# Designs tried in a protein design run: peptides against a protein of PDB entry 6J54. Part 67

Target 1, 223 residues: chain A of PDB entry 6J54
Amino acid sequence: NENLFASFIAPTMMGLPIVTLIIMFPSLLFPTPKRLINNRTISIQQWLIQLTSKQMMAIHNQKGQTWSLMLMSLIMFIGSTNILGLLPHSFTPTTQLSMNLGMAIPLWSATVFTGFRYKTKTSLAHFLPQGTPALLIPMLVIIETISLFIQPVALAVRLTANITAGHLLIHLIGGATLALLNINTMTAFITFTILILLTILEFAVALIQAYVFTLLVSLYLHD
Target 2, 42 residues: chain B of PDB entry 6J54
Amino acid sequence: QFQFTGIKKYFNSYTLTGRMNCVLATYGGIALLVLYFKLRSK

## One batch from the design tools (peptide)

Design b1_p28_2_s1 (made by RFdiffusion4, then SolubleMPNN; from b1_p28_2, 23 letters changed)
Fold by OpenDDE base, seed 3:
Structure b1_p28_2_s1 (fold): chain B 223 residues (1-223), chain C 42 residues (1-42), chain A 28 residues (1-28)
Amino acid sequence: as target 1 above (223 residues)
Amino acid sequence: as target 2 above (42 residues)
Amino acid sequence: LEELSLILQYLALLLAELAALVQRALLL
C-alpha cells in the first residue's frame, strides 16, 4: 500500500527540498526566441501560445487583456508540469493540493478584487442573478456568496484530483500488468493495451486541466 | 423597458443598481441579525 | 461553460468507470 502513494511524497535530497528545482525546471523548456525564424519546437510553442492567447483574451476588453501574460504563463506552467509528471518515476507538483491552493487563492482573489475595483456595481450585482423573484433574493444572495468562496477551492481540488487520479490509475494498471505477466500473458497484454490507452488519455487530461484551470481564472476575471 | 417607481426603483432584480442595493440590504440584514444575537447572548 | 461541463462530465464518468475496473481487478 505504501507503494501506491510513494510517488506523491515531496522529494528531498540530503534533507534539502528539491521541489523548488522541480517547479523551476519547466521554465527551461521554453526558451525565448532569438531568431526571426526559429526552430520547429519554438515555432510550435509560439503558435500554441498565440492561439490560446487569442481564444482566452477574446472575451476580455482592453483592461482584461492586460492579464494575458499572466494567464499564458499560468497555462504553460501547469501544462508543462502536468506533462512532465507523466514521465516514469517523476514527481508532479500539481498533485499537491497545497501548491494548487497556493496558485488558486491568490489568482482568484486578484480577479475578485480587480472586479470590485473597476466594476464595483456589476460585481456586487453578480451576487443576485437578474430576474430573481423578490422572495428568493435573500437566500439566493447567500448561496451566490457561498458559491464565490467555493470557487478557489473547487479550482484547486479539480486540478489536484484529476491529475492525482490519473497518476494512480496509471500506477495501478501498470502494477496489475506486471503482476499478470507471470500469471497470464494474454491477460497481461490486454491490461497493457489498456495502460497505453489510459496513458494517452492522461496526456490529454493533463493539457485539458491546465486549460480549464486557466480558463476559469480568466472567466472569473471577466465576470 | 421596466419603469419602476418608489421602493421598487431602488430594490429590484432587473436593474444593475437595484440588484446592487438588494445585495447590500441582504448583507446589512445579516450583519444586524448577527449583531443582535451577539448582543443578546451577552 | 456548457462545453466545459460536458467535458468534465465525460472525464468524471470515464474516471469512475476506470476506477471501478481497477477496484474489481484488485479484488480478483
Scores: peptide ipSAE 0.029, ipTM 0.711, DockQ to the pose 0.020
Fold by OpenDDE base, seed 4:
Structure b1_p28_2_s1 (fold): chain B 223 residues (1-223), chain C 42 residues (1-42), chain A 28 residues (1-28)
Amino acid sequence: as target 1 above (223 residues)
Amino acid sequence: as target 2 above (42 residues)
Amino acid sequence: LEELSLILQYLALLLAELAALVQRALLL
């Protein structure tokens, strides 16, 4: 299993954590606009940010829309790191559960505390669905409380599992293709075709997972 | 519209206030139970 | 091959769950 999971070990050079530089690298891909009409790349980025911002923040009031900057930065960070992780022999920080928990827990706690601060009655009422029979109220409140605490874990695990599973699959199919090159070239070609199709799928999954992660944080904020 | 009287006015599963009170009562009950068992064990 | 099949099954299940979640989110 060491060969299979070797690509997921945090890279270090001479004992120094290079992972910090890898995490900061995506920020270089999004330069700040300086002109009224910017370069093509910056214009596309601004357009995508505006599009996603309008979609995610449409469900929020003006107070909730103050989170737009944070949510947009989050989706751009996760999306860019996931896409860069699909490069050959690259390390993806979002495959680390610690990284995703480090993002999920503070954001989740901030949304929950914001909800309790500004919408105390509504937030407390969410622990009990409407129309619940009186005898089931204590049990259901406990279940909903547990469900609340599972949210950050589910948020982190969903992202980690999807990205990690995709990377493992690409690695396994790639390894199988190389092994079959000297055994049966026709079968190796078929396996290689599957690898290409899978890689395309993983690019889509990378973006979808970034979107879902950010969307769920937004939905928790909306309550 | 739901018309509630008596205890159902404050503890119901339909109104926002009623649901809030039910949640608070449940948490209070759990806290009291935990406290009771803790004090009983000591 | 067995490990690959398991990973593929888990990925398929995760994608199905995500699709269901996205569908639910769109309906809300």
Scores: peptide ipSAE 0.083, ipTM 0.740, DockQ to the pose 0.018
Fold by OpenDDE base, seed 2:
Structure b1_p28_2_s1 (fold): chain B 223 residues (1-223), chain C 42 residues (1-42), chain A 28 residues (1-28)
Amino acid sequence: as target 1 above (223 residues)
Amino acid sequence: as target 2 above (42 residues)
Amino acid sequence: LEELSLILQYLALLLAELAALVQRALLL
């Protein structure tokens, strides 16, 4: 069972943390455009970024659209790291709760403080839903306050749990397939098929989690 | 629109200002309770 | 919010399936 968690240990070489290089590696896959008409791969990337940017920023006004650069960089980072983490023997930094909290807490706090700074009345009023019965006002305000503070934790845990669970499942089924190769080839083939299907699912999960993480940050900004 | 009179004008769950005041009142009440218990322990 | 709800529902279903698979894997 301890071997199952070995893939989640931060990799080090010669006592030096290589995690920093792993985190920076996805940035090399997204070069900055230099020409009006770029290569097909770069053009597709830019097109996808533009589409996602338009979709996510459609909810925000001009002031909210200033966050577009940060939110797009966030989704690209999380998405790329999650996808690269599905490669064999790859370390996914987003499986570390500390990293996800390190992203979630500052972004959440920035959104909350931005809300209080520019929309103080609306932000304060958000703690009490409209039409609340008078007797439930104090209780509901407390609940909404607690809900606010749970947001960054839920954001980080959701991402971590989904990616970690996926990796664990891949390792477990992968290990089972290897164990069954010498026992029953037919059963091993079935488990291998399941592993392939699961891997495809995890690719989808990787992208969805990146999108959900960024979307929720954007939603908290909108209030 | 909603015609609130008296205390309901300032404390209501329908208007933005009313909701804000309710939230502030709740926080103020909690703060006073915490302060009361803190001072009572001394 | 509707899109978010759909994403969350899909995620919940996916997590439920994953949880079931993890439970079975833990029995091995």
Scores: peptide ipSAE 0.061, ipTM 0.736, DockQ to the pose 0.024
Fold by OpenDDE base, seed 5:
Structure b1_p28_2_s1 (fold): chain B 223 residues (1-223), chain C 42 residues (1-42), chain A 28 residues (1-28)
Amino acid sequence: as target 1 above (223 residues)
Amino acid sequence: as target 2 above (42 residues)
Amino acid sequence: LEELSLILQYLALLLAELAALVQRALLL
């Protein structure tokens, strides 16, 4: 079991945390454009950012659109880290629950406090759904308050669990393919094919999880 | 349009203000209960 | 979002089951 989870241990060299460098590395992949007509890669990146921005911020009014920069930076960070994590022998910081909690809790708290500050009446009213029978009001308010506090935890755990599960599957199937190479070449080929299909799936999952994480943060801001 | 009279005007699950008041009342009730148990233990 | 969350949960569960099956197959 230690060997299975060895890939999730924070890498250190000479007692120095390399994790900080790994976290900062994705930022290098997205340079700031300085030209009107940029390179093909930068142009595609900007186009994708614009598309995602339009989709996520469509729900928000002008006041909510002030968070666009923060949300776009978040999706770019999580998406890039998740994709880079699918490289062989790479470490994904997003597999660490501490990392995801470190992002989820402040962002969630900021959205909740922003709601209480500018929309106090509507924010307090969200603890009680409309049309609730009078007898169920106290119990439902308690449940809704508990649900609110579970939101940041659920946000972090969802991202962590999905990415971690994907990495575990790649590791296990990859190990199986290597073990079967000397036993049965045909079965090894089948497992290798499954591994390729799984890696493609994990690329999609990596992007989807980044999108869902940012979308939920955005949704909490809207509510 | 929902027409509420009396106490239901202030404590209503359909009106925004009514919902807010219900939430505040529930929190106030819980706080009073916690305070009561704290004072009882001393 | 709720539908998407459900899909992701089912996906995660399926992946976990597949991983467990692969792990058992490797131990055999």
Scores: peptide ipSAE 0.049, ipTM 0.723, DockQ to the pose 0.021

Design b1_p28_2_s2 (made by RFdiffusion4, then SolubleMPNN; from b1_p28_2, 22 letters changed)
Fold by OpenDDE base, seed 2:
Structure b1_p28_2_s2 (fold): chain B 223 residues (1-223), chain C 42 residues (1-42), chain A 28 residues (1-28)
Amino acid sequence: as target 1 above (223 residues)
Amino acid sequence: as target 2 above (42 residues)
Amino acid sequence: MEELSLILQYLSLLLAELARLEELLELL
């Protein structure tokens, strides 16, 4: 069991944490195009960025679209880190709750402050849903206020928990598969098949979590 | 369009202004309660 | 909102399946 969490320990090289290098590495995978006709890989990347940008910004007004660059950088960052984290013997920074909170809290705060600054009336009114019975108003306002403060925590924990759980499961099933190879090859083959399916699932989860994280931030901005 | 009269005009859950006022009233009430208990404890 | 709901539903289903697999693995 002790070995299961070893993958989540921040790697050190010569006593220095190399987490910074790991975090910066995904940015190197997305170079800025310098040519009119780019390489096939860059063209595909740009196409994907344009598609995701179009979808995410469709819900925003012109003023909200000013956040597009930040949101797109966020989704690309989280998505790339998550995918790279699925590589064997790779450290996934997004498994660290501290990192995810570090992203969630400022972004959430920015959206909330932006809302209060530019749409004070609407933002205050959002604490009370429409059509609430008069007797429930005080209670509901309190609940909604608490809900607001839980948003950044939920945002961070969701990402952390999903990625961490997936990694743990891959390690557990992987270890079990290796152990079963010495006991029963047939059972090991079944477990190995499950491992493959799970790995494919984790690739999907990695992308979904990046998208959900960014989308929720975007949604909070829209409100 | 709900035509609210009297206090309901300012405190309702249907209009934007009404909702805002309800929220402000709630926070104000809580603040006053906290203040009351704090002053009473002294 | 609809897309978000779909994504969340899909995610919830995936997480539920993963949790089930984890439980099964713990039983083994």
Scores: peptide ipSAE 0.020, ipTM 0.650, DockQ to the pose 0.023
Fold by OpenDDE base, seed 3:
Structure b1_p28_2_s2 (fold): chain B 223 residues (1-223), chain C 42 residues (1-42), chain A 28 residues (1-28)
Amino acid sequence: as target 1 above (223 residues)
Amino acid sequence: as target 2 above (42 residues)
Amino acid sequence: MEELSLILQYLSLLLAELARLEELLELL
């Protein structure tokens, strides 16, 4: 009879929200390299950062590459928070829509404002796709303006929904396995196997969602 | 190359400047309509 | 609009499946 949504409640200690500490914790997992030859863990992290940086910056022009630090910090933050959230009794800040909106709205606004500042003509022209019939121009411009404002919301909701869905599914299948252990061990073993496969999938989803989030922000910057 | 003459030169869905002008014209039209209804309601 | 509709559809399907699983767990 455990509340399935109890894991999504913001943790408090002595009446104080610990959310701030949880949000800051991933930064401790990525120490600054101090040596020419680093530890295996740091070397793997650097390799991953370089790989992702290369892939993300390949789309951007030289001016867009100035955003590399911010985008890389974003992917590392979201990815680390998502992975840490998959721990059995851990709170995932990214399940909170407020946090994801808090990240999406400023980043979206920054990309839009930079677009208007450096490429005013192109940015204004983006509200009208090329080759549209003249009669559809006013309606299409309105739709594109609405679409622009939906972008940060869609970005935040996508991340929140995917991570929340994964957590709920793990909890439900986990609860089912525990319940079936008392009824039939064979069926419990099958559900346990599904749970393992699901957890592996959720690890992949956690990384993919971080990548997709940053990629979409990057694409909005490129446009 | 589409040789646009006259009004189509400034309001074209194919050129960058034409698209920009179309967007500005649509926003201007909407703003004028909103202003008209606001002034009419007073 | 298409993205929003897809998200809503995905959420609705997911919620339906989760509700079904919850009911099954309550019966156990």
Scores: peptide ipSAE 0.015, ipTM 0.641, DockQ to the pose 0.019
Fold by OpenDDE base, seed 5:
Structure b1_p28_2_s2 (fold): chain B 223 residues (1-223), chain C 42 residues (1-42), chain A 28 residues (1-28)
Amino acid sequence: as target 1 above (223 residues)
Amino acid sequence: as target 2 above (42 residues)
Amino acid sequence: MEELSLILQYLSLLLAELARLEELLELL
């Protein structure tokens, strides 16, 4: 009986968790350029980084652009870990809610504290939407305060749930395809086609989730 | 620009300063309520 | 709140269908 959730268990080798090595592995895929003319792969990576940087920083003023290095490192890290996690029999660290909360909470707190420090009036005013009837002001301020504290949780859960659901679906359809190969080759071919389409979708989802995670952190910084 | 007079000048949902004051008043009210119940429990 | 409830219902139905698929795979 294969446990569907076995792929989400932290891998251990000789009693030591290999999670640290898996988390560090994406950093090896992005070497620092040492040549004036780099290899094709490094040039493509730099081009993608520049494109994403331009898109992410278009929302920010000069002070917000100071966060560009952090945001770009974050999107590259999450994106690379998610893509590597789509490899068969690989462990995806972003399926762990603890990791995503570990990233979301400090980043969220940093943006909120930065907002309160440099834009105190605007940050405090954010708890009350414009045009609110006077009688609803106290209730709405409380709701907005609760909403603020839910933001890091929602950010982490969104990433975890989307990646986990995708992996589970790939495993289920993959298992069904293997089982159907012994019963009916035609039905197995149909399920295999669905599996391929789903895998392509998961590649897109992996990149989108990295972008959305970083974008939301960026938007919280802008507010 | 809405011209508010009296208390509405300081406590409104349309101006930045008015919204800030409403938020501070709400938190102040909650803090006073919590303080009241804490002192009553002693 | 209504939209959130609809999303939760959709997610619950999706999870139920996935569980059903898992049971079918165990029978194979």
Scores: peptide ipSAE 0.015, ipTM 0.607, DockQ to the pose 0.017
Fold by OpenDDE base, seed 4:
Structure b1_p28_2_s2 (fold): chain B 223 residues (1-223), chain C 42 residues (1-42), chain A 28 residues (1-28)
Amino acid sequence: as target 1 above (223 residues)
Amino acid sequence: as target 2 above (42 residues)
Amino acid sequence: MEELSLILQYLSLLLAELARLEELLELL
């Protein structure tokens, strides 16, 4: 089904990739407040940002709280792009592994380097779990080192896989529903109901994945 | 509180310093092995 | 250590919710 993956192709307009415009589009949804009492929409957005910020930063020390702006911008970006991607005939940038790696690798590297810079002893000690038998120390250090380098990949793949799988499923069920409309209306109604439920699920997944991504980055920073 | 004496004081899996030293020793050992094989290959 | 445990617990809860959603999707 070559047509199934057509929605994941980078969109072009007049031969020019418009991916940059799509990536910048969510920023338009979150204007900076200019008034003491803003519109209801902006107030709700700020409230949500404050709630998530408080929850995410509650575990961090003062030095870790410096990353609050970055983490909040990240969750808002990923969340908004994921939600917008659920719109019909829309392109979701987070379905592209390259984009997610582009976000994960710098953030991961920044957290790791920050850890080594400020907490060198603790960071180095992290490669060896407590209570390891002496004979297994070299092996475990190697495994933990490899695990460290897999972290950004796992972070990116998790987001990409979940969003992509959801989109594919929506397209498949949607296509099936459309095909069944000409065959049997009753079965088409059943598949349409499933499609609606799936869409609701994908909205939840979109938000959860944004949160998990940001949380894991935050966790790596805390280590 | 684990009280280690001798070499175990510096190389243990329970204290932060001990764990750090173990990691450094492991990396040092790997580096030496790589150097050994590199020199042997020449 | 306590903070790390809290984060891990929260992560585990999120993963559990994701797993539940996947199971629910499989049932559909």
Scores: peptide ipSAE 0.022, ipTM 0.669, DockQ to the pose 0.024

Design b1_p28_2_s3 (made by RFdiffusion4, then SolubleMPNN; from b1_p28_2, 23 letters changed)
Fold by OpenDDE base, seed 4:
Structure b1_p28_2_s3 (fold): chain B 223 residues (1-223), chain C 42 residues (1-42), chain A 28 residues (1-28)
Amino acid sequence: as target 1 above (223 residues)
Amino acid sequence: as target 2 above (42 residues)
Amino acid sequence: MEELSLILESLALELAELAEAVLLAALL
């Protein structure tokens, strides 16, 4: 029985970490279109990118739509890494909190600094909700400031926790199924059914978390 | 639209400018408090 | 049956801990 967390250890080959190669691997799944009429796979990818781009950028003005390329690359990266991570014996980079923080902090800081740069008055006013009683203003401004700094952490932890929890459940139920297979076939079948349902759910969660992560970054940009 | 007079015109929680001024005043107050405690400890 | 009970107990404990972690993560 391997350690439950063994699948989350950064993989090494010949003593060298191959995490960088794993992170770069999803880029191979999205080749640039070369023809006027592309292959079916590329056409579906471009169609999906256009749909998600239109949906996410609908809330932004013309200046905010400049971020469309970066946000779309982000959702495609997170989504692809999450889906690939559900493959058997695969390593999911997004289960590493360091990676998600490394991705969330720069994006969050960029959105916040952009807000202060172009919408200084509105950004500063955002620290005080409208209609706040006068006596609560100092305390609420402090709380709102702290809340702002928690945003990148919450963004990274949300993604990490959801993906990691799903992977752990799959491994636990999978291990239980194998153990029960030698004891009682009927109970193993029930556990196996749960495993299948869970894997289907995790595919949905993988895509949803990519979407939520990108959407929240987009929302912070809009504010 | 709220019509405020006096200090409420500059420091209110309803107008955009008023909210901004309240935030700046709060940060300024905190900075002054920190400065006061630093000077007091010396 | 004894081995099954031990496996189920260990699994239940691990799932309970994981459920708490997921619940905490959902509140974030």
Scores: peptide ipSAE 0.025, ipTM 0.649, DockQ to the pose 0.014
Fold by OpenDDE base, seed 1:
Structure b1_p28_2_s3 (fold): chain B 223 residues (1-223), chain C 42 residues (1-42), chain A 28 residues (1-28)
Amino acid sequence: as target 1 above (223 residues)
Amino acid sequence: as target 2 above (42 residues)
Amino acid sequence: MEELSLILESLALELAELAEAVLLAALL
């Protein structure tokens, strides 16, 4: 069991945590374009960024579009870290709940605060759904208030759980495949096929979770 | 369009202002209750 | 067969726990 969680331990070199270096590494993968016609890789990257930007900003007005840079940087960061985490013997910072909370709480608080600052009436009214019977108003307001505070936690846990679960599942199925190789090659082949499919799924999940994280932040901003 | 009269004009679950007022009233009520129990404990 | 059953049982248990965790996370 210790081997399963070994990949989730924060790596250290000479007693110093190298998590900061790992967190900064994805930034190196996104160089600023310098030419009118860039390399194919950079062009594809920019195209993807533009597509995601258009999708995320479609729900926002002009004031909300000011958050575009932050949201795009966030999705690129989380997405890149998640994808890099799928590499063998790599560490995924996003598997750490502390990191995700560290991102979720400030972003959530910023969105909520922005909402209260510029849309006070709408934000306050959001605590009470339309058409609520009069007798249920106090209880529902309390529930919605609690729900609001759970949002950053849910945001962080969702990302952490999905990425962590995927990694654990890959390790488990991988271990099972290795064990079955000595017992029955046919069953091992089946499990290996599942492992491949799962790995492909995890690549998709890695991207989707980054998108969902940023989308929810964006959605909370929109209220 | 709902026409509300009296107290329902200010406290309703359909209008934006009404919902806001209901929320504020709820928080105010809770705050008063907490304050009451705190003062009673002295 | 016994070894296979043990492996499958262990795997099933781990997957069940994982599924519960994922389900809980999905509900949040």
Scores: peptide ipSAE 0.025, ipTM 0.642, DockQ to the pose 0.015
Fold by OpenDDE base, seed 5:
Structure b1_p28_2_s3 (fold): chain B 223 residues (1-223), chain C 42 residues (1-42), chain A 28 residues (1-28)
Amino acid sequence: as target 1 above (223 residues)
Amino acid sequence: as target 2 above (42 residues)
Amino acid sequence: MEELSLILESLALELAELAEAVLLAALL
């Protein structure tokens, strides 16, 4: 069991945690454009950023679109860290619940406080759904208040659980494939095929989780 | 257009202002209950 | 917005079930 969870231990070099360097590394993959006609890779990146920005900001009014830079930076950060984490024997920072809570709580609090500042009436009214019977109003307000405080926790746990489960599954099937190579080559080939399909799925999951995380943050801003 | 009269005009679950007042009333009630139990224990 | 959250929750649940199914298939 210690060998299975060894990939989730924070890496240290000479007794110093290198997690900060790993977190900053994805930002180096997105250089600032300096030309009107950029390289093919930069052009594709800008095109993807523009498409995702248009889709995510379509649900927001002009004042909500001020958050576009923050939301786009968030999706690029989480997406790039998740994809890089799928490399063999790599550490994924998003598997750490502390990191995801560190991102979720400030973003959630910012959206809630901005809502109370600019849309006080709508934000307070959100604690009570329309058409609620008078007898259920106190209970429903309490439930909705608890639901609000669970939002950042659910956001962080969802991302952590999905990425962690994917990594564990890849390690388990990978270990089984290596063990079966010495026993039966045919069964090892089948297991290896499943491993390839799973890795493709995890690449998709990595991108989807980044999108879902950012979309939910934007959704809380819109509400 | 819901035309509410009396106390239901200010405390209803259909209008935006009514919902806001209901939420404030519930929080105020909870705060008063907590304050009552805190003062009673001393 | 609630519908979108429900769709996302359903999608997350489907992905979790798919992952569980793949895990079960791998354990067999």
Scores: peptide ipSAE 0.027, ipTM 0.689, DockQ to the pose 0.022
Fold by OpenDDE base, seed 3:
Formats: C-alpha cells, structure tokens, sequence
Structure b1_p28_2_s3 (fold): chain B 223 residues (1-223), chain C 42 residues (1-42), chain A 28 residues (1-28)
C-alpha cells in the first residue's frame, strides 16, 4: 500500500529537498531567555531543561559534565522532532535511519575516543568484565568488542523503529476507523478510542525515545 | 585484596591492569594469527 | 541509576520488538 509509507518519503519542493528546513525548524521553538521572568512556555522549557540536565549530569564527574550542552541539545532536538512528527501530515526526520545513524555514530565515536584518551586503562579493561574465568577471556573479549561496535547501530535502529512503528500504527488504526465508519458506527467508536489512547502513548514514546537515546549516549560517555 | 603471584599478577580478570593486559594479549594473539594466515597464503 | 538505565533499555528493546512486529504486520 503506497499510502502507508507515503508519510516517510523525504519531502521535496520544486525538486529541492526541504528536509534541511524541517530539521532546523525545532531550533526556532527554543528561543534563548531574555528576561528574568519569561513567558510561561519558556519558563516550562527552562524548568524541563534544568531537571533533565540535573538528572543526566548527576552521574558524571566534572569532566563529563562538559558534555552537558551537547547532550541537552541532543535530547531537545530529538524530542522536539519526534513531537512535531506526530502532527498530521508531518514528516519526521527521525524516521530516517540515515539521520539517526548520522547522530549516533559521531556521538558514539566521540565518547569512545574520549574514553580511550582520558581513561585508557579503564577503557581497555572494559572489554573484559571482572571475574571472568580464564578459559572464557578470549571469547568474551571478542564478544565485548562486537558489542561495542553494535552500540551505535542499536541506538539508531531503536529510535528509528520505535518512531516509525508508532506512526504506522496510528496510520493503520486511523485508516481502520475511517473504513469502519461506513460499516459499523459502534465498532468505529471503539477503534477511535483506541486511536486516541495510542496517540497519547505515542506522545510518551516520542519523549521516552529521546530520553533513552540521550541517556545511552551519556552512559557510554560515563564508561 | 587479591594477592596474585607470577604471571597471574599481570594477567588476571580482577585487577584493572590485569584485565587490560588480557585484552591486549587477546588482540595481539588475533593479530598474530591473522598475520600467520596472511603469510601462509603467500 | 544503572538499574534504571537497564530497565529503560529493556523497555526500549521491547518497544523495538513490538515495532518490528507491527511493521511486519503492516507489510503483510
């Protein structure tokens, strides 16, 4: 059904990709505060940023806290793009695996290289868990090495899959609701209720995925 | 405190240095194996 | 916090599996 995946096609206007504009749009929603007491919306945003920043940076040392700006910008970016993607007939850039890989790989590599640079011994030792029997050491080191390289892929795929599946599910249930309106109104009402509940869930999922993505990046930095 | 003697002092799964050395030894062994097969093919 | 991260990771994994199932169902 060409209609199911139409929302995931990269939008073009006059042959020019407008994806860049869509990606930049969330930045306009977070203006820098200019007043001591700002508007309620900005105040709520600042409060949320402070809470999330405090929570995420609590696990990091002073050197790790230097990444606060990047991590907070990341969570705001992913969160805002995901929420905006739930708008009807909107394009969600985070449904594109290329974008998520483009974010995950550099951040992962930066954290890994930072770890090797400042904590070389600990980072190398991380390939071998404590208390490993001697016979399992070579195999476990290989597995841990593979696990390390899977991290950015898993991070990107998780975000892409969750957001994409949510959009598809909303679309399918929405389509079913419309189809059932002409067949049975009572059944259509039930599916419509499910659609509402699902939409609420997807709002939560959108935020959770942004948080999980950023948290995992933060965790990799802490290691 | 784990008191390791001999080779276990340098290669153990309990100390940070021991774990690091085990990892390096593993990678070194793999590299040598790859090198061996590469040289054998020639 | 580590446990929370594990819980969140497990939840994310479950959601990903569900997503794959839904995606597969949508393709069929």
Amino acid sequence: as target 1 above (223 residues)
Amino acid sequence: as target 2 above (42 residues)
Amino acid sequence: MEELSLILESLALELAELAEAVLLAALL
Scores: peptide ipSAE 0.027, ipTM 0.697, DockQ to the pose 0.030; fails the geometry check

